# Peptides against a protein of PDB entry 5ZK1, part 1

All scores and structures are predictions.

Target 1, 52 residues: chain A of PDB entry 5ZK1
Amino acid sequence: KREVRLMKNREAARECRRKKKEYVKCLENRVAVLENQNKTLIEELKALKDLY
Target 2, 52 residues: chain A of PDB entry 5ZK1 as posed
Amino acid sequence: KREVRLMKNREAARESRRKKKEYVKCLENRVAVLENQNKTLIEELKALKDLY
Positions, changes and structure headers below are counted from each chain's first letter, unless a header gives other numbers.
Peptide ipSAE is a variant of ipSAE made for these designs: the mean of its two directions, with the distance scale d0 fixed at 1.0 Angstrom where the peptide's residues are scored. Compare it only between designs on the same protein; published cut-offs may not carry over.
The geometry check fails a fold that doesn't show the stated peptide or that is severely misdrawn somewhere.

## One batch from the design tools (peptide; made by RFdiffusion4, then SolubleMPNN)

Design b1_p8_1_s1 (from b1_p8_1 with E2L)
Fold by OpenDDE base, seed 2:
Structure b1_p8_1_s1 (fold): chain B 52 residues (1-52), chain A 8 residues (1-8)
Amino acid sequence: as target 1 above (52 residues)
Amino acid sequence: LLPLPPLP
């Protein structure tokens, strides 16, 4: 009985770490896209202001 | 603007 509980706990801990890694990677990808979009919009706004 | 990746 104890060994089966320890095995299940190790499996649950591996799955929790996997889900956390996937969540962090998704946030990092969202941040990278937002930073690139924001940079592009700032550069476009600067280019438009430099035309006038 | 590119679509943001969905939250998992």
Scores: peptide ipSAE 0.301, ipTM 0.858, DockQ to the pose 0.858
Fold by OpenDDE base, seed 1:
Structure b1_p8_1_s1 (fold): chain B 52 residues (1-52), chain A 8 residues (1-8)
Amino acid sequence: as target 1 above (52 residues)
Amino acid sequence: LLPLPPLP
């Protein structure tokens, strides 16, 4: 009984670390896309403002 | 604008 509980705890801890890494990677990818989009939109808004 | 990747 004890060994099975320790095995299940190790598996749950591996899965928790995996899910956290995947979540962080997803956020990093979203941030990179948003930063690029924001930069482009600011440059476009500046170019439009410099014409008027 | 490219769509954002979905949240996990």
Scores: peptide ipSAE 0.308, ipTM 0.860, DockQ to the pose 0.871
Fold by OpenDDE base, seed 3:
Structure b1_p8_1_s1 (fold): chain B 52 residues (1-52), chain A 8 residues (1-8)
Amino acid sequence: as target 1 above (52 residues)
Amino acid sequence: LLPLPPLP
């Protein structure tokens, strides 16, 4: 039936958008953690270089 | 260093 195909397509499109949003949110969280770690490591390296 | 969140 045409209606069942249109329903399944709408469900698949919702799930595709959900998965993409979750993936982007995961990448944004990984970037924020890496940027914080990188800043801390640069500050530690600067403090170590300022001792010598 | 804190562990990174896992990839989905």
Scores: peptide ipSAE 0.290, ipTM 0.858, DockQ to the pose 0.870
Fold by OpenDDE base, seed 4:
Structure b1_p8_1_s1 (fold): chain B 52 residues (1-52), chain A 8 residues (1-8)
Amino acid sequence: as target 1 above (52 residues)
Amino acid sequence: LLPLPPLP
């Protein structure tokens, strides 16, 4: 039936949006960790440079 | 350094 095809399309579209949202959230978390690590390493390198 | 969260 046409209705079953439309239902499956709506489900596939919901799942595609869910997967995209989860992927973006994972990338945002990785960026936040990398930015914090980079900041810490720059501050440590500055502190070492200011010691000599 | 803390490990990065895994890719999904």
Scores: peptide ipSAE 0.293, ipTM 0.857, DockQ to the pose 0.864

Design b1_p8_1_s2 (from b1_p8_1 with E2K)
Fold by OpenDDE base, seed 2:
Structure b1_p8_1_s2 (fold): chain B 52 residues (1-52), chain A 8 residues (1-8)
Amino acid sequence: as target 1 above (52 residues)
Amino acid sequence: LKPLPPLP
């Protein structure tokens, strides 16, 4: 009985760490896309302002 | 503009 509970706890802890890593990677990818989009929009606004 | 990746 104790060993089966420890095995299930180890499996649940591995899955929790996996899900957390996937979530962080998704947020990092979203941040990188948003930062690139924001940079591009600022550069486009600057280029438009420098034409006038 | 590229679409944002969905939340997991």
Scores: peptide ipSAE 0.346, ipTM 0.874, DockQ to the pose 0.864
Fold by OpenDDE base, seed 1:
Structure b1_p8_1_s2 (fold): chain B 52 residues (1-52), chain A 8 residues (1-8)
Amino acid sequence: as target 1 above (52 residues)
Amino acid sequence: LKPLPPLP
């Protein structure tokens, strides 16, 4: 009984770490896209202001 | 503008 519970806990802990890594990678990718979009919009706004 | 990647 105890060994089976320890094995299941180890498997659950591996899956939790995997899901956390995937979630962090998704957030990092979202941040990188938002930062690039924000930079582009700021550059476009600057170029428009420099015309006037 | 690239679409945002979906949340997992």
Scores: peptide ipSAE 0.350, ipTM 0.875, DockQ to the pose 0.875
Fold by OpenDDE base, seed 4:
Structure b1_p8_1_s2 (fold): chain B 52 residues (1-52), chain A 8 residues (1-8)
Amino acid sequence: as target 1 above (52 residues)
Amino acid sequence: LKPLPPLP
């Protein structure tokens, strides 16, 4: 029936938006960790270079 | 170095 198809489509669209939001949040967390690690490694490389 | 959070 048409109404059941429209309901299922609305539910699928909500779930798609939820999954996309969780994926973006995971990427933002990965970027923040990588930026912090990169900063630390650059500071360590600078400190090693300043010894020579 | 901390491990990266897993992909969902």
Scores: peptide ipSAE 0.337, ipTM 0.871, DockQ to the pose 0.876
Fold by OpenDDE base, seed 3:
Structure b1_p8_1_s2 (fold): chain B 52 residues (1-52), chain A 8 residues (1-8)
Amino acid sequence: as target 1 above (52 residues)
Amino acid sequence: LKPLPPLP
């Protein structure tokens, strides 16, 4: 009985760490895409403003 | 503009 509880706890802890790593990686990818989009939009707005 | 990756 004790060994089965320790095994289940180790499995749950591995799954929790996996889900957290996937979530952080998703946020890092979203930030990188948003930063690149924001830079492009600022450059386009600057180019448009420099025409008038 | 590329779509954002979905939230998990």
Scores: peptide ipSAE 0.334, ipTM 0.872, DockQ to the pose 0.895

Design b1_p8_1_s3
Fold by OpenDDE base, seed 3:
Structure b1_p8_1_s3 (fold): chain B 52 residues (1-52), chain A 8 residues (1-8)
Amino acid sequence: as target 1 above (52 residues)
Amino acid sequence: LEPLPPLP
């Protein structure tokens, strides 16, 4: 009985760490895309403003 | 602008 509880706890802890790593990686990818989009939009707005 | 990757 004790060994089964320790095994289940180790499995739950591995799954928690996996889900956290996937979530952080998703946020890092979203930030990189948003930073690139924001840079492009600022450059386009600057180019449009420099025409007038 | 490409869509953002979905939240998990």
Scores: peptide ipSAE 0.370, ipTM 0.876, DockQ to the pose 0.872
Fold by OpenDDE base, seed 4:
Structure b1_p8_1_s3 (fold): chain B 52 residues (1-52), chain A 8 residues (1-8)
Amino acid sequence: as target 1 above (52 residues)
Amino acid sequence: LEPLPPLP
């Protein structure tokens, strides 16, 4: 029936938006960790360079 | 270096 198809499409569209939001949040968390690790490694490399 | 959070 048409109404059941429209309901299922609305549910699938909600779930697609939810999954996309969770994926973006995961990428933002990975970027924040990588930026912090990169900053620390640059500071360590600078400290090692300042010893010589 | 801590492991990166896993992809969902």
Scores: peptide ipSAE 0.361, ipTM 0.871, DockQ to the pose 0.866
Fold by OpenDDE base, seed 1:
Structure b1_p8_1_s3 (fold): chain B 52 residues (1-52), chain A 8 residues (1-8)
Amino acid sequence: as target 1 above (52 residues)
Amino acid sequence: LEPLPPLP
């Protein structure tokens, strides 16, 4: 009984770490896209202001 | 503007 519980806990802990790594990678990708979009919009706004 | 990657 105890060994089976320890094995299941180890498997659950591995899966929790995997899901956390995937979630962080998704957030990092979203941040990179938002930073690029923000940079482009700021550059477009500067170019528009430099015309006037 | 590229679509944001979906949340997992």
Scores: peptide ipSAE 0.377, ipTM 0.877, DockQ to the pose 0.881
Fold by OpenDDE base, seed 2:
Structure b1_p8_1_s3 (fold): chain B 52 residues (1-52), chain A 8 residues (1-8)
Amino acid sequence: as target 1 above (52 residues)
Amino acid sequence: LEPLPPLP
């Protein structure tokens, strides 16, 4: 009985760490896309202001 | 503007 509970706890802890890593990677990718989009929009706005 | 990757 104790060993089965320890095995299930180790499996649940591995899955929790996996899900957390996937969540962080998704947020890092969203941040990188938003930063690139924001940079592009700022550069476009600057280029438009430099035309006038 | 590229679509943001969905939340997991």
Scores: peptide ipSAE 0.378, ipTM 0.877, DockQ to the pose 0.863

Design b1_p8_2_s1 (from b1_p8_2, 6 letters changed)
Fold by OpenDDE base, seed 3:
Structure b1_p8_2_s1 (fold): chain B 52 residues (1-52), chain A 8 residues (1-8)
Amino acid sequence: as target 1 above (52 residues)
Amino acid sequence: SLEYPKIE
């Protein structure tokens, strides 16, 4: 009984760490995309203001 | 049109 509980806890802890790592990577990718989009929009707005 | 990067 004790060994089966320790095995299940180790498996659940591995899965929890995996899901957390995947979620952080998804947020990091989303931030990098949004930062690049904002940079491009700011550059486009500067170029449009420099034409008028 | 500059395609904005798709947010996955």
Scores: peptide ipSAE 0.077, ipTM 0.642, DockQ to the pose 0.167
Fold by OpenDDE base, seed 4:
Structure b1_p8_2_s1 (fold): chain B 52 residues (1-52), chain A 8 residues (1-8)
Amino acid sequence: as target 1 above (52 residues)
Amino acid sequence: SLEYPKIE
């Protein structure tokens, strides 16, 4: 009984670390896309302001 | 036309 509980805990801890790594990678990719979009929009707004 | 990158 004890060894089976320790095995299940090790499996759950591996899965928790995997899910956390995937979630962080998803957030990093989303931040990079949003930062690039925001930079482009700010540059476009500056270019429009410099025309007037 | 400025195509904004789609956030997938």
Scores: peptide ipSAE 0.068, ipTM 0.632, DockQ to the pose 0.096
Fold by OpenDDE base, seed 2:
Structure b1_p8_2_s1 (fold): chain B 52 residues (1-52), chain A 8 residues (1-8)
Amino acid sequence: as target 1 above (52 residues)
Amino acid sequence: SLEYPKIE
């Protein structure tokens, strides 16, 4: 009984760490895309202001 | 129009 509970806890802890890693990677990708979009919009706004 | 990458 104790060993089966410890095994299930180890499996649940591995899955929790996996899900957290995937969530962090999704956030890092979203931040990189948003930072690139924001940079591009700022550069476009600068180029538009430099024409007037 | 600049196509911005979609955020998935």
Scores: peptide ipSAE 0.083, ipTM 0.654, DockQ to the pose 0.165
Fold by OpenDDE base, seed 1:
Structure b1_p8_2_s1 (fold): chain B 52 residues (1-52), chain A 8 residues (1-8)
Amino acid sequence: as target 1 above (52 residues)
Amino acid sequence: SLEYPKIE
């Protein structure tokens, strides 16, 4: 009984770490895309302001 | 058209 509880806890802890790593990677990718889009939009807005 | 990266 004790060994099975320790095994299940180790499995749950591995799964929790996996899900956290996947979520962080998703956020890092989203930040990189948004930073690139924001930079491009700022450059476009500067170019438009320099025309008027 | 400036194609912005899609956010997955």
Scores: peptide ipSAE 0.083, ipTM 0.655, DockQ to the pose 0.165

Design b1_p8_2_s2 (from b1_p8_2, 5 letters changed)
Fold by OpenDDE base, seed 5:
Structure b1_p8_2_s2 (fold): chain B 52 residues (1-52), chain A 8 residues (1-8)
Amino acid sequence: as target 1 above (52 residues)
Amino acid sequence: ELEYPKIE
């Protein structure tokens, strides 16, 4: 039936949007962690350079 | 990029 195909398509589209939102949030969290680690490493390397 | 100071 056409209605069953439309229902399955709506469900698949909801799941696709959910997975995309979770993936973006995972990338945002990874970027924030890497930016903080990079900042700390640059500050440590700068402090080491200012000693020599 | 952290360039080393050239030791003169």
Scores: peptide ipSAE 0.034, ipTM 0.546, DockQ to the pose 0.022
Fold by OpenDDE base, seed 1:
Structure b1_p8_2_s2 (fold): chain B 52 residues (1-52), chain A 8 residues (1-8)
Amino acid sequence: as target 1 above (52 residues)
Amino acid sequence: ELEYPKIE
């Protein structure tokens, strides 16, 4: 019984670390997309302001 | 650093 509980805990800990890594990667990708979109919108707003 | 332009 003890060894099976330790094995299951090791598996759960590996899966928790995997899920955390995938979540961070998803956030990093979302930040990169939003930063690029925001940069483009700031450049467009600047170009419009420089016309008036 | 992404500075928002102040639209004034």
Scores: peptide ipSAE 0.058, ipTM 0.664, DockQ to the pose 0.038; fails the geometry check
Fold by OpenDDE base, seed 3:
Structure b1_p8_2_s2 (fold): chain B 52 residues (1-52), chain A 8 residues (1-8)
Amino acid sequence: as target 1 above (52 residues)
Amino acid sequence: ELEYPKIE
């Protein structure tokens, strides 16, 4: 009984760490995309303001 | 057209 509970806890802890790593990677990718979009929009707005 | 990266 005890060893089966420890095995299930180790499996649940591995799955929790996996899900957390995937979530952090998703946030890092979203931040990188938003930073690039923001940079591009600022450059476009500058070019438009320098034209008029 | 400026193709913005899609946020998945």
Scores: peptide ipSAE 0.066, ipTM 0.620, DockQ to the pose 0.166
Fold by OpenDDE base, seed 4:
Formats: structure tokens, C-alpha cells, sequence
Structure b1_p8_2_s2 (fold): chain B 52 residues (1-52), chain A 8 residues (1-8)
């Protein structure tokens, strides 16, 4: 009984760490895309202001 | 730093 509980706890802890790593990677990718889009829009707005 | 241009 004790060994089976320790095995299940180790499996649950591995899955929790995996899900957290995947979620952080998804957020990091979303931040990088949004920062690049925002940079491009700021550069376009500057270029538009320099024309008028 | 990514700042929006101030529209004056």
C-alpha cells in the first residue's frame, strides 16, 4: 500500500511539472508575438507621423 | 522600451 501511494504521488508531481512548463512556454510565446506586433505598430505609427 | 508615440 505505501509504495503504490508514493508511485502515484511521483506520477502526479511529474504531470503537474509538465503542465506548468507547457503553460509557461505558451505564455512566453504569446508575449514574444505580442511584443513583436506592438513594436511593428509603434514603428508604423512613427513612420506615419513623420509623413505629416 | 516600447512606448506609443504621443499624439500632440
Amino acid sequence: as target 1 above (52 residues)
Amino acid sequence: ELEYPKIE
Scores: peptide ipSAE 0.057, ipTM 0.650, DockQ to the pose 0.035

Design b1_p8_2_s3 (from b1_p8_2, 5 letters changed)
Fold by OpenDDE base, seed 4:
Structure b1_p8_2_s3 (fold): chain B 52 residues (1-52), chain A 8 residues (1-8)
Amino acid sequence: as target 1 above (52 residues)
Amino acid sequence: SLEFPKIE
């Protein structure tokens, strides 16, 4: 009984670390895209303001 | 033409 509980806990801990790594990578990719879009929009707004 | 990066 104890060894089976320790095995299931090790498997659950591996899966928790995998899911956390995938979630962080998804957030990092989304942040990089949003930062690039925001930079482009700010540059376009500056260029538009410099025309008037 | 200002193409925003597509969020894949």
Scores: peptide ipSAE 0.044, ipTM 0.651, DockQ to the pose 0.159
Fold by OpenDDE base, seed 1:
Structure b1_p8_2_s3 (fold): chain B 52 residues (1-52), chain A 8 residues (1-8)
Amino acid sequence: as target 1 above (52 residues)
Amino acid sequence: SLEFPKIE
């Protein structure tokens, strides 16, 4: 009984670390896309302001 | 048309 509980705990801990890594990677990708979009929009707003 | 990258 104890060994089976320790095995299940190790599996659950591996899965928790995997899910956390996937979530962080998803956030990093989303931040990189939003930063690039924001940079482009700021450059366009500057170009428009320099025309008026 | 500025195509922004889709956030997946």
Scores: peptide ipSAE 0.050, ipTM 0.665, DockQ to the pose 0.167
Fold by OpenDDE base, seed 5:
Structure b1_p8_2_s3 (fold): chain B 52 residues (1-52), chain A 8 residues (1-8)
Amino acid sequence: as target 1 above (52 residues)
Amino acid sequence: SLEFPKIE
């Protein structure tokens, strides 16, 4: 009984670490896309202001 | 649903 509980706890801890790593990677990817889009929009807005 | 951008 004790060994089975320790095994299940190790599996749950591995899965928790995996899910956290995947979530962070998804946030990093979202930040990179949004930062690129924001940069492009700011550059377009500057180019439009420099024409006036 | 939070669809995360899949960078394929």
Scores: peptide ipSAE 0.043, ipTM 0.654, DockQ to the pose 0.311
Fold by OpenDDE base, seed 2:
Structure b1_p8_2_s3 (fold): chain B 52 residues (1-52), chain A 8 residues (1-8)
Amino acid sequence: as target 1 above (52 residues)
Amino acid sequence: SLEFPKIE
């Protein structure tokens, strides 16, 4: 039936949007951690240079 | 499986 195909397509589209949202959230968290680590390493390198 | 690394 056409209606069953449309229902399955709507379910697949919901799942695709959910997976995309989870992927973006994982990338945002990874960027935030890497930006924090990079900031800390730059501050440590600056503090080390200010000692010499 | 797309297991994204959990950032602890």
Scores: peptide ipSAE 0.044, ipTM 0.643, DockQ to the pose 0.303

Design b1_p8_2_s4 (from b1_p8_2, 7 letters changed)
Fold by OpenDDE base, seed 5:
Structure b1_p8_2_s4 (fold): chain B 52 residues (1-52), chain A 8 residues (1-8)
Amino acid sequence: as target 1 above (52 residues)
Amino acid sequence: SLKYPKID
């Protein structure tokens, strides 16, 4: 009984670490996309302001 | 560092 509980806990801990790593990677990708979009919008806004 | 332009 104890060994089965320890095995299940190790499996749950591995799965928790996997899900956390995937979530962090998703956030990093989203940040990179949003940073690029904001850079483009700031450049477009500068070009528009330089026309007036 | 993308400094967001402060919207004054």
Scores: peptide ipSAE 0.046, ipTM 0.618, DockQ to the pose 0.041
Fold by OpenDDE base, seed 3:
Structure b1_p8_2_s4 (fold): chain B 52 residues (1-52), chain A 8 residues (1-8)
Amino acid sequence: as target 1 above (52 residues)
Amino acid sequence: SLKYPKID
């Protein structure tokens, strides 16, 4: 009984760390894309203001 | 039309 509980806890802890790493990577990728979009939009807005 | 980067 004790060994089975320790095995299940080790498996659950591995899966929790995996899911957390995947979620952080998804957020980092989303931030990088949004920062690049924001930079491009600011550059486009500057170019449009310089034309008028 | 500049394509905005897709959010993956």
Scores: peptide ipSAE 0.063, ipTM 0.634, DockQ to the pose 0.164
Fold by OpenDDE base, seed 4:
Structure b1_p8_2_s4 (fold): chain B 52 residues (1-52), chain A 8 residues (1-8)
Amino acid sequence: as target 1 above (52 residues)
Amino acid sequence: SLKYPKID
């Protein structure tokens, strides 16, 4: 009984670390896309203001 | 720092 509980805990801890790494990578990719889109929109708004 | 242009 004890060894099976320790094995399941080790597996759950590995899966928790995997899910956290995937979530951080998803956030990093989303931040990079949003920063690029925000940069482009700021450049377009500047170019539009320079026409008037 | 990316700042939005001020719309005056």
Scores: peptide ipSAE 0.056, ipTM 0.637, DockQ to the pose 0.034
Fold by OpenDDE base, seed 1:
Structure b1_p8_2_s4 (fold): chain B 52 residues (1-52), chain A 8 residues (1-8)
Amino acid sequence: as target 1 above (52 residues)
Amino acid sequence: SLKYPKID
């Protein structure tokens, strides 16, 4: 009984670490896309302001 | 039309 509980806990801990790593990678990708979009929009707004 | 990256 104890060994089976320790095995299941190790499996659950591996899965928890995997899910956390995937979530962080998803956030990093979203941040990189949003930062690039924001930079582009700021450059467009500057170019428009320099025309008026 | 500026094609922005899609956030998948």
Scores: peptide ipSAE 0.063, ipTM 0.628, DockQ to the pose 0.164

Design b1_p8_3_s1 (from b1_p8_3, 3 letters changed)
Fold by OpenDDE base, seed 1:
Structure b1_p8_3_s1 (fold): chain B 52 residues (1-52), chain A 8 residues (1-8)
Amino acid sequence: as target 1 above (52 residues)
Amino acid sequence: SALEEAKK
């Protein structure tokens, strides 16, 4: 009984760490895309303001 | 949740 509980706990802890890593990676990718889009939009807005 | 399963 004790060994089965320790095995299940190790499995649940691995899955928790996996899900956390996947969530962080999703956020990092979203931040990188939004930062690049924001930079481009700021540069476009600057170029438009410099024409007028 | 895997977090709640790991706490049990």
Scores: peptide ipSAE 0.066, ipTM 0.693, DockQ to the pose 0.037
Fold by OpenDDE base, seed 4:
Structure b1_p8_3_s1 (fold): chain B 52 residues (1-52), chain A 8 residues (1-8)
Amino acid sequence: as target 1 above (52 residues)
Amino acid sequence: SALEEAKK
């Protein structure tokens, strides 16, 4: 009984760390996409302003 | 939550 509880705790702790790493990676990817979109929109707005 | 799953 004790050994099975320790095994399950080690597994749950590994899964918690895995899910946290995946969530951070998802946020990092979302930030990179939004930063690139924002840069493109600023460059487009600048190009439109430079026509007038 | 991943923390709630680790406490079950």
Scores: peptide ipSAE 0.058, ipTM 0.664, DockQ to the pose 0.040
Fold by OpenDDE base, seed 2:
Structure b1_p8_3_s1 (fold): chain B 52 residues (1-52), chain A 8 residues (1-8)
Amino acid sequence: as target 1 above (52 residues)
Amino acid sequence: SALEEAKK
């Protein structure tokens, strides 16, 4: 009984760490895309202002 | 959640 509970706890803890890592990676990718889009839009706005 | 499963 104790060994089975320890095994299940180890599995649940591995799955918790996996889900957390996937969530962080999703946020990091979203931030990188949004930062790049924002940079591009700022550069385009600057280039348009420099034409006048 | 996997955190709640680990507390059971």
Scores: peptide ipSAE 0.062, ipTM 0.688, DockQ to the pose 0.036
Fold by OpenDDE base, seed 5:
Structure b1_p8_3_s1 (fold): chain B 52 residues (1-52), chain A 8 residues (1-8)
Amino acid sequence: as target 1 above (52 residues)
Amino acid sequence: SALEEAKK
C-alpha cells in the first residue's frame, strides 16, 4: 500500500511539472508572436510618419 | 487541475 501511494505521487508530480512546462512554453510563444507583431506595427507607423 | 491530480 505505501509503495503504490509513493508511485502515484511521483507520477502526479511528473505530470504537474510537464503541464507547467507546456503552459510556460505556450506563454513564451504567444509573447514572441505579440512582440513581433507589435514591432512590425510600430515600424509601419514610423515609416508612415516619416513620409509626411 | 495539476494540483487536484497531485492530491489524489
Scores: peptide ipSAE 0.056, ipTM 0.669, DockQ to the pose 0.039

Design b1_p8_3_s2 (from b1_p8_3, 4 letters changed)
Fold by OpenDDE base, seed 3:
Formats: structure tokens, sequence, C-alpha cells
Structure b1_p8_3_s2 (fold): chain B 52 residues (1-52), chain A 8 residues (1-8)
């Protein structure tokens, strides 16, 4: 009985760490995409403003 | 993932 509880706790802790790592990676990738898109849009707006 | 494709 004790060994089964320790095994289940180790499994739950591994799964919690996996889900957290995947969530952080998803946020980091989304931030990098949004920062690049924002930079491009600012450069396009600057180029358009410099025409007038 | 659509986000990994948009990062390339």
Amino acid sequence: as target 1 above (52 residues)
Amino acid sequence: SSLEEAKK
C-alpha cells in the first residue's frame, strides 16, 4: 500500500512538471511571434509615415 | 504547431 502511494505521487509530480514546461514553452513561443509581428508593424508604420 | 510555423 505505501509503495503504490509513493509511485502515484512520483507520477503526478512528473506530469505536473511536464505540463508546466509545455505551458511555459508555449508562452515563450507566442511572445517571440508577437514581438516579431509588433516590430514589423512598427517598421511598416514608420515607413508609411516617412512617405508623408 | 501553427505557432512554431509562424516563428520560422
Scores: peptide ipSAE 0.029, ipTM 0.656, DockQ to the pose 0.310
Fold by OpenDDE base, seed 2:
Structure b1_p8_3_s2 (fold): chain B 52 residues (1-52), chain A 8 residues (1-8)
Amino acid sequence: as target 1 above (52 residues)
Amino acid sequence: SSLEEAKK
């Protein structure tokens, strides 16, 4: 009985760490895309202002 | 993922 509870707890803890790592990676990817898009839009706006 | 496509 105790060993089965410890096994299930170890499995649940591994799954929790996996889900957290995947969530952080998703956020890091989203931030990198949004930062790049924002940079591009700012550079395009600057280039358009420098034409006039 | 739509985010992995936007990184290409």
Scores: peptide ipSAE 0.027, ipTM 0.651, DockQ to the pose 0.313
Fold by OpenDDE base, seed 1:
Order: sequence, then C-alpha cells, then structure tokens
Structure b1_p8_3_s2 (fold): chain B 52 residues (1-52), chain A 8 residues (1-8)
Amino acid sequence: as target 1 above (52 residues)
Amino acid sequence: SSLEEAKK
C-alpha cells in the first residue's frame, strides 16, 4: 500500500514539472515574439520620422 | 494543479 502511494506521488510530481516546463517555454516564446514585434514597430516609426 | 489533484 505505501509503495503504490509513493509511485503515484512520483508520477504526479513528474507531470507537474513537465507542465511547468511547457508553460515557461510558452511564456518565453511569447516574450520573444512580442520583443521582436516591438523592435520592428520602433524601427518602422524611426524610418518614418527620418523621412520628415 | 496536478499536485492538487494528487491530494484529493
């Protein structure tokens, strides 16, 4: 009985760590996309200001 | 969370 509970706890802890890693990777990718979009928009705004 | 589910 105790060993089965310890195995289930280890599985739940592995799955929790997996989900956390996937969530962090999703946030990192979203930050990288937003930073690149922001950089491009700032460069476009500078190029437009340099025409006038 | 998977840890909350394991406590129920």
Scores: peptide ipSAE 0.062, ipTM 0.696, DockQ to the pose 0.035
Fold by OpenDDE base, seed 5:
Structure b1_p8_3_s2 (fold): chain B 52 residues (1-52), chain A 8 residues (1-8)
Amino acid sequence: as target 1 above (52 residues)
Amino acid sequence: SSLEEAKK
């Protein structure tokens, strides 16, 4: 009985760490996309201001 | 899927 509880705890801890890593990676990808879009929009706004 | 599941 103790060994089965320790096995289940190790599995739950691995799954928790996996889900946290996937969530962080999803946030990092979303930040990178938003930062790139924001940079492009700022550059376009500067180019439009520099024309006039 | 939380830290609480890993403590059970």
Scores: peptide ipSAE 0.058, ipTM 0.702, DockQ to the pose 0.037; fails the geometry check

